# Peptides against a protein of PDB entry 5D63, part 60

Target 1, 292 residues: chain A of PDB entry 5D63
Amino acid sequence: SLRRGIYHIENAGVPSAIDLKDGSSSDGTPIVGWQFTPDTINWHQLWLAEPIPNVADTFTLCNLFSGTYMDLYNGSSEAGTAVNGWQGTAFTTNPHQLWTIKKSSDGTSYKIQNYGSKTFVDLVNGDSSDGAKIAGWTGTWDEGNPHQKWYFNRMSVSSAEAQAAIARNPHIHGTYRGYILDGEYLVLPNATFTQIWKDSGLPGSKWREQIYDCDDFAIAMKAAVGKWGADSWKANGFAIFCGVMLGVNKAGDAAHAYNFTLTKDHADIVFFEPQNGGYLNDIGYDSYMAFY

## One batch from the design tools (peptide; aimed at target 1 Y288)

Design b2_p25_2 (made by RFdiffusion4)
Pose (drawn by RFdiffusion4):
Structure b2_p25_2 (pose): chain A 292 residues (1-292), chain P 25 residues (1-25)
Amino acid sequence: as target 1 above (292 residues)
Amino acid sequence: FTQDQLDARVEAMFEKYNAALDAAS
C-alpha cells in the first residue's frame, strides 16, 4: 500500500509530472502533464495523499500549493473526462475526489483509479509537452500502457522515518533524547533550506554572548522554516522538516546549538550551522537533545 | 559538563523556544 505522504507524481513513459496548472485554487483548474526540475521544490506538482479509513488503497490527493483536490469532472466514466483541481476535504465521501492507488504490473509505478467511475488517470497520448491533457480513461489494472502508469516519488518522511535517520547517525550522545513535534514532514532540498536561511535575515545576525548566541540562531532558523511552511502552502496535515539539536564536544567541555536536515534519499541527517549556512556531516558535537 | 548542567541547557532551550512561539502568535 502507498503510505500517507507528499508525492511528486511522474509519468512512467515520459518525464512529465502531474501539475495543477498555475497552482490555481479555482474550481475546475486543469491538471496537466508538465516538465520538472529534480532537487527543487516543484511548486505546482506536490500532492498530499490522505488514506481513507476502512477503504482499502483509497485516498484523496490534495495539491500542496492550492489546497484543492484531484477531481474527476462529474465523476463520468467516459474516456477523456477532465481531471481538475476542485474544492474538497481530506476525508470526503465525494467519489469524484477518491482515488484507488495500487502498483501496476511493473511493480514500481502505480495506476490511479477513480473510486466512483473505475477509470484511470491517463496522460493523453503520452504527450510529453507542457500542458498536456490528463483525463480519466478506460483501462485495466494489469496492462502495460505507460499513459496510465505513474511513479509516486516520495518527498516527505514520517516522524518514524526521521527518528530512524537520526538513530543511524554516528554523532549522537549517549544521553540523547529526541522530541517529536509533528507526524509527516516535507524534506527540503538544501537549495531551498539555504534560501529560507537567507530570507530569515540570519546571515546578517552577529553572535553576542547569551543575548544572541548559538541557541538563538538555531531556534530562529526553525521558526523561519515553520513560517515559510505556513506562508507557502495552502494544504494542511503536514509540516516542514527542520530540526534543532543541542550537542557536546568529545572533551565534554563545550556545547553547541545547531540545526539539521535530511539527505535526498531520506536515510540520514545532515547538520546545518545557522551562524554561517554551512552543511556538515560532522559538526564537532554529539547531540544530547533534538526537537523537530 | 555534568548531567545536571546539560539538563539545565535543555530547559533553557525550551524556554526560549516557547517564548519564540508566543511572539509569533

Design b2_p25_2_s1 (made by RFdiffusion4, then SolubleMPNN; from b2_p25_2, 15 letters changed)
Fold by OpenDDE base, seed 3:
Structure b2_p25_2_s1 (fold): chain B 292 residues (1-292), chain A 25 residues (1-25)
Amino acid sequence: as target 1 above (292 residues)
Amino acid sequence: LTDEELAALEERMFEKFKAVEEALK
């Protein structure tokens, strides 16, 4: 079963993703096929899948950028019916915005069926061009048509997954206490994480004894990421991953505050030094406290 | 700055952090 999370949804047949055109929040904005760049944010192509309680395998899909929802126009079962962005809520009862998402016959990709119409999200004619029509179309769950098969590339982690990644890291102190602040986290590419760091002004900030030292840098980075998230996305119900750690060195005579994020595969953490913008697998400290 | 320099720079904050750790127990 598909888990709650943020997904980049890619066609199984051609290198196109489900894109909300121009990221517009206007009702009726077309959802289209569009090219994407791997390991980047792909701003208009991220979707928060929210599972509907007591309705098996059924979700709303909220565009992260616009805060609007995937909507089958008038809930029509006619082949070729437009799929658009439309205002909504995560737990709506509107069948125009309810999508049953299950594995396709290939066991890797998913099909997206409108709950009401029972038609499937279809990249019409498998068109790989930017702006290609995405529509509701007749189909079956077992059909192998790649026009209706989609890879759900998970772009977020749950708090539990983040906790597990931390637990696997060898640079954790025996006194470690972790504090989870949110439930679901968009994990940024390092390039984006670094850009936020640069834009925050931290590269120009000066270390000063106690008044602006390691903890100030680390908290400022987290604050910058939080603000970036608030300013960049209109959807709710998720955070941007950026952790803060307090650590002690091996000798037990020095401490440091630093940041951390997750690796590309979300299985491990990588440390980030907000004083110089460096990523390290070993920052020289073992964490005794984290919040994220 | 190097990792070593950074570690040395933050050494003086150890007691502060240890106090925080104790408060969280």
Scores: peptide ipSAE 0.025, ipTM 0.557, DockQ to the pose 0.058
OpenDDE base, seeds 1, 2, 4, 5: peptide ipSAE 0.023, 0.027, 0.023, 0.023; ipTM 0.574, 0.556, 0.561, 0.550; seed 2 fails the geometry check

Design b2_p25_2_s2 (made by RFdiffusion4, then SolubleMPNN; from b2_p25_2, 18 letters changed)
Fold by OpenDDE base, seed 1:
Structure b2_p25_2_s2 (fold): chain B 292 residues (1-292), chain A 25 residues (1-25)
Amino acid sequence: as target 1 above (292 residues)
Amino acid sequence: LSDAELEEREKRLFEKFNKRLEELK
């Protein structure tokens, strides 16, 4: 069963992702196939899948950038019906925007079926070109047609998953207390995380005892990431992952406030020093408190 | 900022953090 989360959705047959054209919020904006760059933010190609309560395997798909939803035009069952971005809500009853998403026959990819029409999201002719048509098309769950098979690459973590990643890290103090601020977190590539850090002004900020020291740097980074999220994405219901930790060193004679994010595979955390922009597997402190 | 310089700074900050840490034990 597909979990709530943010996904990059890639065709199983060709290196093409589901893309909201130009990231436009206009009703009727075409959803198309488009190339993507691994390990980067593919701005128009991220989709928040929100499960519909009490409707098995059924979701809305909200484009993170535009805040609009995947919509089968007029809910038509005709093959070739356009799939577009359209205004909506996460828990809509509009069958044009409800998608049943389940594993395909290969057990790895998913098929995306419109709840109402029972047609499937189809990369028409398996066209790998940028701007290729994505449409509703007739099909069945057991067919092997790669035009209708999609890999859902998870780009986010739940608070529980983040908590688990922290728990696996060896640099956590026995007195650790974690405080969860949100439910779902987009995990950024380090390059993006670093760029936010640079743009925040922190690289040029002066360390001053007590008045602007480690905790101020760490909180400023957290705030910068939050602002970046708010300024970059129109969708709601998720946050950008950036944690703050307080830690004590092994010798017990120094303490530090710092940031952390998740590794690419989301299984571990990596520490980030906001005073110099460094990423470390061991920052030299064991965390006794975190909020994220 | 070197690791050594950062560590030196954070040693000066220990007291305020340590008090809170003790409360959490």
Scores: peptide ipSAE 0.230, ipTM 0.808, DockQ to the pose 0.049
OpenDDE base, seeds 2, 3, 4, 5: peptide ipSAE 0.222, 0.214, 0.193, 0.181; ipTM 0.802, 0.794, 0.790, 0.780

Design b2_p25_2_s3 (made by RFdiffusion4, then SolubleMPNN; from b2_p25_2, 17 letters changed)
Fold by OpenDDE base, seed 4:
Structure b2_p25_2_s3 (fold): chain B 292 residues (1-292), chain A 25 residues (1-25)
Amino acid sequence: as target 1 above (292 residues)
Amino acid sequence: LTQEQLEALEQRLLEKFQKRLAELA
């Protein structure tokens, strides 16, 4: 079953992603196929999938940027019915905005079926051009039409997944205590993470004993990421991943505060030094406390 | 750093973080 999370949804047949045109929050904004750049933030192409309680394999899909929801126009079962962004709520009962998402027959891609109409999200004619129509279209779960098959590239992690990644890292102290602040985290590429760091002013900040030292840098980075998230996305129900750690060195004679994020595959953490913007697999400390 | 100094440093850091977390809650 598809997990709650943020996904980049890519067509199985052509290099096109499900895109909310111009990221507009207006009702009726077309959802279209659009090119994307791997390993980057594709701003208008991220969707928060929220599972509907007690309705198997059924979700709402909220556009992260606009905060609006994938909506089948008038819930029509007619082939070619427009799929648009529309105002909604995560746990709506509106069948126009409820999508059953299950594995296709190939076992890798998903199909997206409207709960009410039973039609499928279709990249019309498999058109790979920017702005290509995405519509509801007749189909079945078993057929192999790539126009209706989608890869769900997970762009977020749950708190449990983050916790697991931390737990298997070799630089965690035996006394480690983690504090989970949110439930789902968008994981940023390093380039974006670094840019936030640069824009925060931290590169120009002066280290000063106690008054502005390692903990201040680390918390300032987390605050900057939080603000970036709030300013960048209209959807709710997720956070931007940026952790803070307190660690002690192997000799047990020095402590440090630093940041961390997740690797590209979300399986491991990488340490980030907010005082110089460096990424390290070993920052020289074992963490005894983290919050994220 | 002596053990005492390390403990003091760690305590200082923890207190600062706890305070800031409380403010964000």
Scores: peptide ipSAE 0.025, ipTM 0.463, DockQ to the pose 0.366
OpenDDE base, seeds 1, 2, 3, 5: peptide ipSAE 0.022, 0.016, 0.017, 0.017; ipTM 0.465, 0.459, 0.455, 0.464

Design b2_p25_2_s4 (made by RFdiffusion4, then SolubleMPNN; from b2_p25_2, 18 letters changed)
Fold by OpenDDE base, seed 4:
Structure b2_p25_2_s4 (fold): chain B 292 residues (1-292), chain A 25 residues (1-25)
Amino acid sequence: as target 1 above (292 residues)
Amino acid sequence: LTEEELEQLEEELLRKFEAVEAAAA
């Protein structure tokens, strides 16, 4: 089954993603096909899938940017019915905003069926142009029409996945204690992570003994990421991944505070030095404490 | 962890998270 998470949803037939036009929060904003750039934040094309309790394979889809939900207009079963952004809640009972998402017949892509109308999210005519119509359309679970097949590329990790990535890292001290602050985390590309670091003013900050040293830099980075998240996205129920670690060197005579994020495949962590903006596989310390 | 074990762990942690968040609110 599809896990709770943030997804970039790409058509199986053409290089087009499900896009909320202009990222607008207005009710009735068209959801359209649009081009995307790999390994970047596709701002209007990220969707939080929230599973509905006790309803098999059924979700709401919240646009991260706008905070509005994928909505089949009037819940109509007519082919060509508009799919729009509309105000809603994660656990709504409105069938216009409930989507059954299951694997297609090819075993890799998904189909998105409206719970009420039983029609499917369709990239009309497989049009790859920016602004192409996405609509509810008649279909079946077993047909191979690529207009109704979508790849769900996961852009987030659960706290459990993050914990697992940390556990696999060789630079964890035997006394390690980790503290999880959130349940789901959007994982940023390094370029975005670095830009947040730059915008925070940390590159120009001066190291000063005790008064503004490693722990201050690390906390400031986490605060900057948190603020960036709050300022950038209107959806709730997720955080932006940025960890803080305390570590001790091999000799046991020095400690350091630093940040970490996840690699592109979400399987490993990479250390980030907030004092210079560097990414390292080995920062020279073994972590005995983290919070993220 | 297997995929199944990870899923179970995620569910458990999510429940704990919800409890913590509710208490902290």
Scores: peptide ipSAE 0.006, ipTM 0.385, DockQ to the pose 0.036
OpenDDE base, seeds 1, 2, 3, 5: peptide ipSAE 0.000, 0.006, 0.005, 0.007; ipTM 0.241, 0.388, 0.387, 0.391; seed 5 fails the geometry check

Design b2_p25_3 (made by RFdiffusion4)
Pose (drawn by RFdiffusion4):
Structure b2_p25_3 (pose): chain A 292 residues (1-292), chain P 25 residues (1-25)
Amino acid sequence: as target 1 above (292 residues)
Amino acid sequence: AAAAEIAAWKALMAAEKARFAAETA
């Protein structure tokens, strides 16, 4: 089963993503195929998949930017029916916004079926051009047609996954305690994490004993990332990944506060120095506390 | 609300520094 999370959904035949046109919140805004740039935030192409209770392999798909939902127009089973963004809720009973998502016959990509119509999300004619129509279409679960096959590229981690990445890190103090704050996190590319640090004003902040020292930098960065999340996205039910750690050196005589993020493959953590914007695999301290 | 959250974080960090100092003494 596809796990709850945030996904960049890529057609298996051509490198087009599912894109809510112009990120518009208007009801009826077309969902289309569009090119994308890896290792960036693709602002119109991120979808929060919310599992439906007791309805196997069925979800709502909420565009992260607009807050609107993937909706099969009037629930029609006619091939070519429009797939648009529409107002809705995470746990709606409206079948126009319910999607059964299971692995295709290639075992890697998925097919997306409307719960009401039993038709599939289809990149019409396999068109790779920007703005190509995506429609509901007749189809089967097992066929190889790439027009109806989609890679769900996971862009978020659960709290359990973030905890696992931290636990595998070699720079964790024996007294380490972690404090988990949310359940699902959008993992940022370093390019975006750095842009938030720049836009927070921290690059210009001067170190001052106690009144603006390492703790202040780290907390400020975390707060800046939290603000960015709320100001940038309309969808609810997730958080942005940015941790704060306290750590101690090998000699046991100096402590430091700093931030951390995750690697692209989501398996490991990487430390971030908020005083200078650097990313480090070893910051010189072992973490005895973290909150994220 | 943001100020209260930042205060709560500072209070957690102070508590953890005190705990750590006690365990490693």

Design b2_p25_3_s1 (made by RFdiffusion4, then SolubleMPNN; from b2_p25_3, 11 letters changed)
Fold by OpenDDE base, seed 1:
Structure b2_p25_3_s1 (fold): chain B 292 residues (1-292), chain A 25 residues (1-25)
Amino acid sequence: as target 1 above (292 residues)
Amino acid sequence: AMAEEIARLRELIAEARARYAAETA
């Protein structure tokens, strides 16, 4: 079953992703096929899948950027019915915005069926061009038509997944205690994480004893990421991953505050030094406390 | 450097050791 999370949704046949045109929040904004750049934030192509309680395999899909929802126009079962962004809520009862998402016959891709019409999200003619029509179309769960098959690339982690990644890291102190602040986290590419760091002013900040030292840098970075998230995305129900750690060195005579994020595959953490913007697999400290 | 935090940690460790010793005596 598909887990709650943020997904980049890519066609199984051609290198196109489900894109909300211009990221517009206007009702009726076309959802289209569009090219994407791997390992980057594809701003208009991220979708928060929220599972509907007590309705098997059924979700709303909120565009992360616009805060609007994938909507089958008038819930029509006619082939070629437009799929658009439209205002909504995560737990709506509007069948125009409810999508049953299950594995296709190939076992790797998914099909996206409108709950009401029972038609499927279709990249019309498998068109790989930017702006290609995405529509509701007749289909079945078992057919192999790649126009209706989609890869759901997870761009977020649950708090449990983050916790597991931390637990696997060798630089965690035996006294470690983690505090989880949110439930789902968008994981940023390092390039974006670094850009936030640069824009925060931290690169130009002066280390000063006690008054602005390691803990201030680490907290400032987390605050900057939080603010970036709030300013960048209109959807709710997720956070941007940026952790703060306190660590002690092997000798036990020095402590440090620093940040951390997740690796691309979400399996591991990488440490981030907010005083210089460096990413490190070993920051020289073992973490005894984290919050994220 | 977080010298204050190091001091705190040392105290916590000492307390934990004392508790363990008492429980295992």
Scores: peptide ipSAE 0.113, ipTM 0.630, DockQ to the pose 0.065
OpenDDE base, seeds 2, 3, 4, 5: peptide ipSAE 0.112, 0.106, 0.104, 0.017; ipTM 0.631, 0.639, 0.644, 0.396

Design b2_p25_3_s2 (made by RFdiffusion4, then SolubleMPNN; from b2_p25_3, 16 letters changed)
Fold by OpenDDE base, seed 2:
Structure b2_p25_3_s2 (fold): chain B 292 residues (1-292), chain A 25 residues (1-25)
Amino acid sequence: as target 1 above (292 residues)
Amino acid sequence: SMEKEIEEIRKKIAEAKAEYAALTA
């Protein structure tokens, strides 16, 4: 079954993603097919899937940028019915905004069925052009039509997944304690992470004994990422992944504070030095505490 | 809020530093 998380939703037939046009929060904003760039943010094309309690395989889909929800216009079962962004809530009972999402017959892609109308999200004619129509359309779960098949590429991790990635890392001290601050984390590509670092002013900050040393740099980076998240996205219920660690060296005679993020495959962590913007697999310290 | 979270982190870091100092003494 599909897990709660943030997804980039790509058509199985053509290189097109589900896009909220212009990222607008207005009711009735068209959801369309649009090109995307791999390993980038794709601002208007990220969707938070929230599972509905006690309703199997059923979700709301919140656009991360606009904070509005995928909505089948008037819940109509007519083929060609518009799919739009519309105001809503994560646990709504409005069947216009409830979507049953299950694996297609190929076992890799998903189909997205409206809970009320039982029609499916369809890239009309498999059109790969920017702004192509996405609509509710008649179909069945076992059909192989790629117009109604979607890859759900997970762009986030749960706190449990992050915890597991940390636990697998060899640079964790035996006395390690972790503090989990949120439940779901958007994982940024390194290029975006670095840009936030650059924009924060940290590259020009001067190390000063105790008053502005390693822990201040690490906290400042986390604050910068937090602010970037708040300023960039209107949806709630998730955070931007940026961790803080305290570590001790092998000799046990030196300590350091630094950041960390997740690798592209979300399986491992990589250390980030906020004093110079470097990424390292081994920062020379074993973490005895982390915040993320 | 973000500000609240950052303040909580600062407190926990201070605690961790103190604990580490005690362990290495």
Scores: peptide ipSAE 0.074, ipTM 0.683, DockQ to the pose 0.657
OpenDDE base, seeds 1, 3, 4, 5: peptide ipSAE 0.031, 0.027, 0.009, 0.017; ipTM 0.415, 0.486, 0.376, 0.363; seed 4 fails the geometry check

Design b2_p25_3_s3 (made by RFdiffusion4, then SolubleMPNN; from b2_p25_3, 15 letters changed)
Fold by OpenDDE base, seed 4:
Structure b2_p25_3_s3 (fold): chain B 292 residues (1-292), chain A 25 residues (1-25)
Amino acid sequence: as target 1 above (292 residues)
Amino acid sequence: SMEEEIEALRRKIAEAKAEYAALTA
């Protein structure tokens, strides 16, 4: 089954993603096909999939940017019914906003079926143009029509996945304690992570003994990422991944505080030095504590 | 204990985040 998480949802037939037009929070805002740039945030094209308890394979889809939900207009089963953003809640009972998401017949893509109407999210005519209509359309689970097949690219990690990534890193001290602060984390591209760092003012901050040293830099970075998240997204129920670590060197005579994020494939962590904006696979310390 | 204090902090952070979420909903 599809895991709870943030997804970039791409059409299986053409290079188009499910996009909330202009990221608008207005009820009835069209959801459309739109081009995307790989390995970027794609602001209006991120969807938080929240599984509905006791309803198999069924989710709400919250647009991360607008905080509104994917909604089949009037829940109509008519082919061509508009799919829009609409106000809602994660655990709504409104069938207009409930989507059964399961693997298609090809075993790699998904189909998105409205729970009530039993129609499928369809990129109409497979139109790859920006602003192309996405609508509810008749279909079957086994149909091979790429207009109704979607790749769900996971853009987030669960706390458990993050924990696992940390656990397999070779630069973790035997006394390591991790403190998980949230349940789901949007993982940023390094370019975005770096931009947040730049915008935070940290590049211009001066190291000062104890009063503004490594821990202050690391905490400031985490705070900056947190603020960026708060300012950038209207959806709730997720965090932006930015960890803080305390580590000790191999000799055991020096400690350091630093940040870390996840690699693109979410399988590993990479260390980030907030004092210089560098990414390192080995920062020269073994972490004995982390919070994220 | 230190562990208890850390847990308390985690809880406070979670509560603060929840409050923020409620304000922006």
Scores: peptide ipSAE 0.038, ipTM 0.409, DockQ to the pose 0.033
OpenDDE base, seeds 1, 2, 3, 5: peptide ipSAE 0.028, 0.029, 0.006, 0.010; ipTM 0.406, 0.402, 0.316, 0.360; seeds 3, 5 fail the geometry check

Design b2_p25_3_s4 (made by RFdiffusion4, then SolubleMPNN; from b2_p25_3, 13 letters changed)
Fold by OpenDDE base, seed 4:
Structure b2_p25_3_s4 (fold): chain B 292 residues (1-292), chain A 25 residues (1-25)
Amino acid sequence: as target 1 above (292 residues)
Amino acid sequence: SMEAEIEELRRLFAEARARYAAETA
């Protein structure tokens, strides 16, 4: 079953992703096929899938950027019906915005069926061009048509997954305590994480004993990421991953505060030094506390 | 607010340091 999370949704047949055109929040904004760049945010192409309680395999799909929802126009079962962004809520009862998402016959891709019309999200004619029409179209679950098959690439982690990644890291102290602040986290590429760091002013911040030292840098980075998230995305129900750690060195005579994020595969953490913007697999400290 | 968040984080830091000190003394 598809987990709650943020997904980049890519066509199984051509290198095209489900894109909310111009990231517009206007009702009726076309959802279209569009090219994407690997290992980037792809701003208009991220979708929060929220599972509907007690309705098997059924979700709303909220565009992260616009905060609007994938909507089958008038819920029509007619082939070629437009799929658009439209205002909504995560747990709506509007069948125009309810999508049953299950594995296709190939076992790797998914099909996206409108709950009401029972038609499927279709990249019309498999058109790989930017702005290609995405529409509701007749189909079946077992049909192999790649126009209606989609890879759901997860761009977020749950708090539990983050916790697991931390637990696997060798630089965790025996006294470690973790504090989870949110439930679902968008994981940023390092380039984006670094850009937030740069924009925060931290590169120009002066280290000062006690008054503005390691903990201040680490907290400032966390705050900067939080602000960036709030300013960048209109959807709710997720956070941007940026952890804070306190650690002690092997000798036990020095402590440090630093940040961390997740690796690309979400399986591990990488340490981030907010005082210099460096990423390290070993920051020289074992963490006895984290919050994220 | 941002200020409240920062304050909470600082509180967590203080608590963590205190706990560490107690557990490693």
Scores: peptide ipSAE 0.060, ipTM 0.680, DockQ to the pose 0.958
OpenDDE base, seeds 1, 2, 3, 5: peptide ipSAE 0.018, 0.022, 0.016, 0.019; ipTM 0.430, 0.441, 0.423, 0.442; seed 5 fails the geometry check

Design b2_p25_4 (made by RFdiffusion4)
Pose (drawn by RFdiffusion4):
Structure b2_p25_4 (pose): chain A 292 residues (1-292), chain P 25 residues (1-25)
Amino acid sequence: as target 1 above (292 residues)
Amino acid sequence: SAAAEIAAWKALMDAERARYEAETA
């Protein structure tokens, strides 16, 4: 089963993503195929998949930017029916906004079926052009037609996954305790994590004993990332990944506060120095506390 | 509020420092 999370959904035949046109929140805004840039935030192309209780393999798909939902127009089973963004809720009983998402016959990509109509999300004619129509269409679960096959590229981690990445890190102190704050996190590319640090004003902040020292930088960065999350996205039910760690050096005589993020493959953590914007695999300290 | 949240984080960091010092004393 597809796990709850945030996904960039890419057509298996051509490198077009599912894109809510112009990120518009208007009811009826077309969902179309569009090109994308890897290792960036693709602002109109991120979808939060919320599992429906007791309804196997069925979800709502909420655009992260607009807060609106993937909706089969009037639930029609006619091939060519429009797939648009529409107002809704995470656990709606409206079948126009319910999607059964299971693996295709290639075992890697998925097919997306409307729960009400039993038709599939289809990149019409396999068109790779920006703005190509995506519609509901007749189809089967097992066929190889790439127009109806989609890679769900996971862009978020659960709290259990973040905890696992931290536990595998070699720079964790024996007394380490972690404090988990949320359940599902959008993992940022370093380019975006850095842009938030720049926009926070931290690059211009001067170190001052106790009144604006390492703790203050680290907390400020975390707060800046949290503000960015709420100000940038309309969808609810996730958080942005940015951790704070306290650590001690190998000699046991100096401590430091700093931030951390995740690698692209989501398996490992990488340390971030908020005083200078650097990313480090070894910051010179072993973490004895983290909150994220 | 944001300020209350930052204050809670600072209190948590102080509590963890006190705990660490006690265990590694």

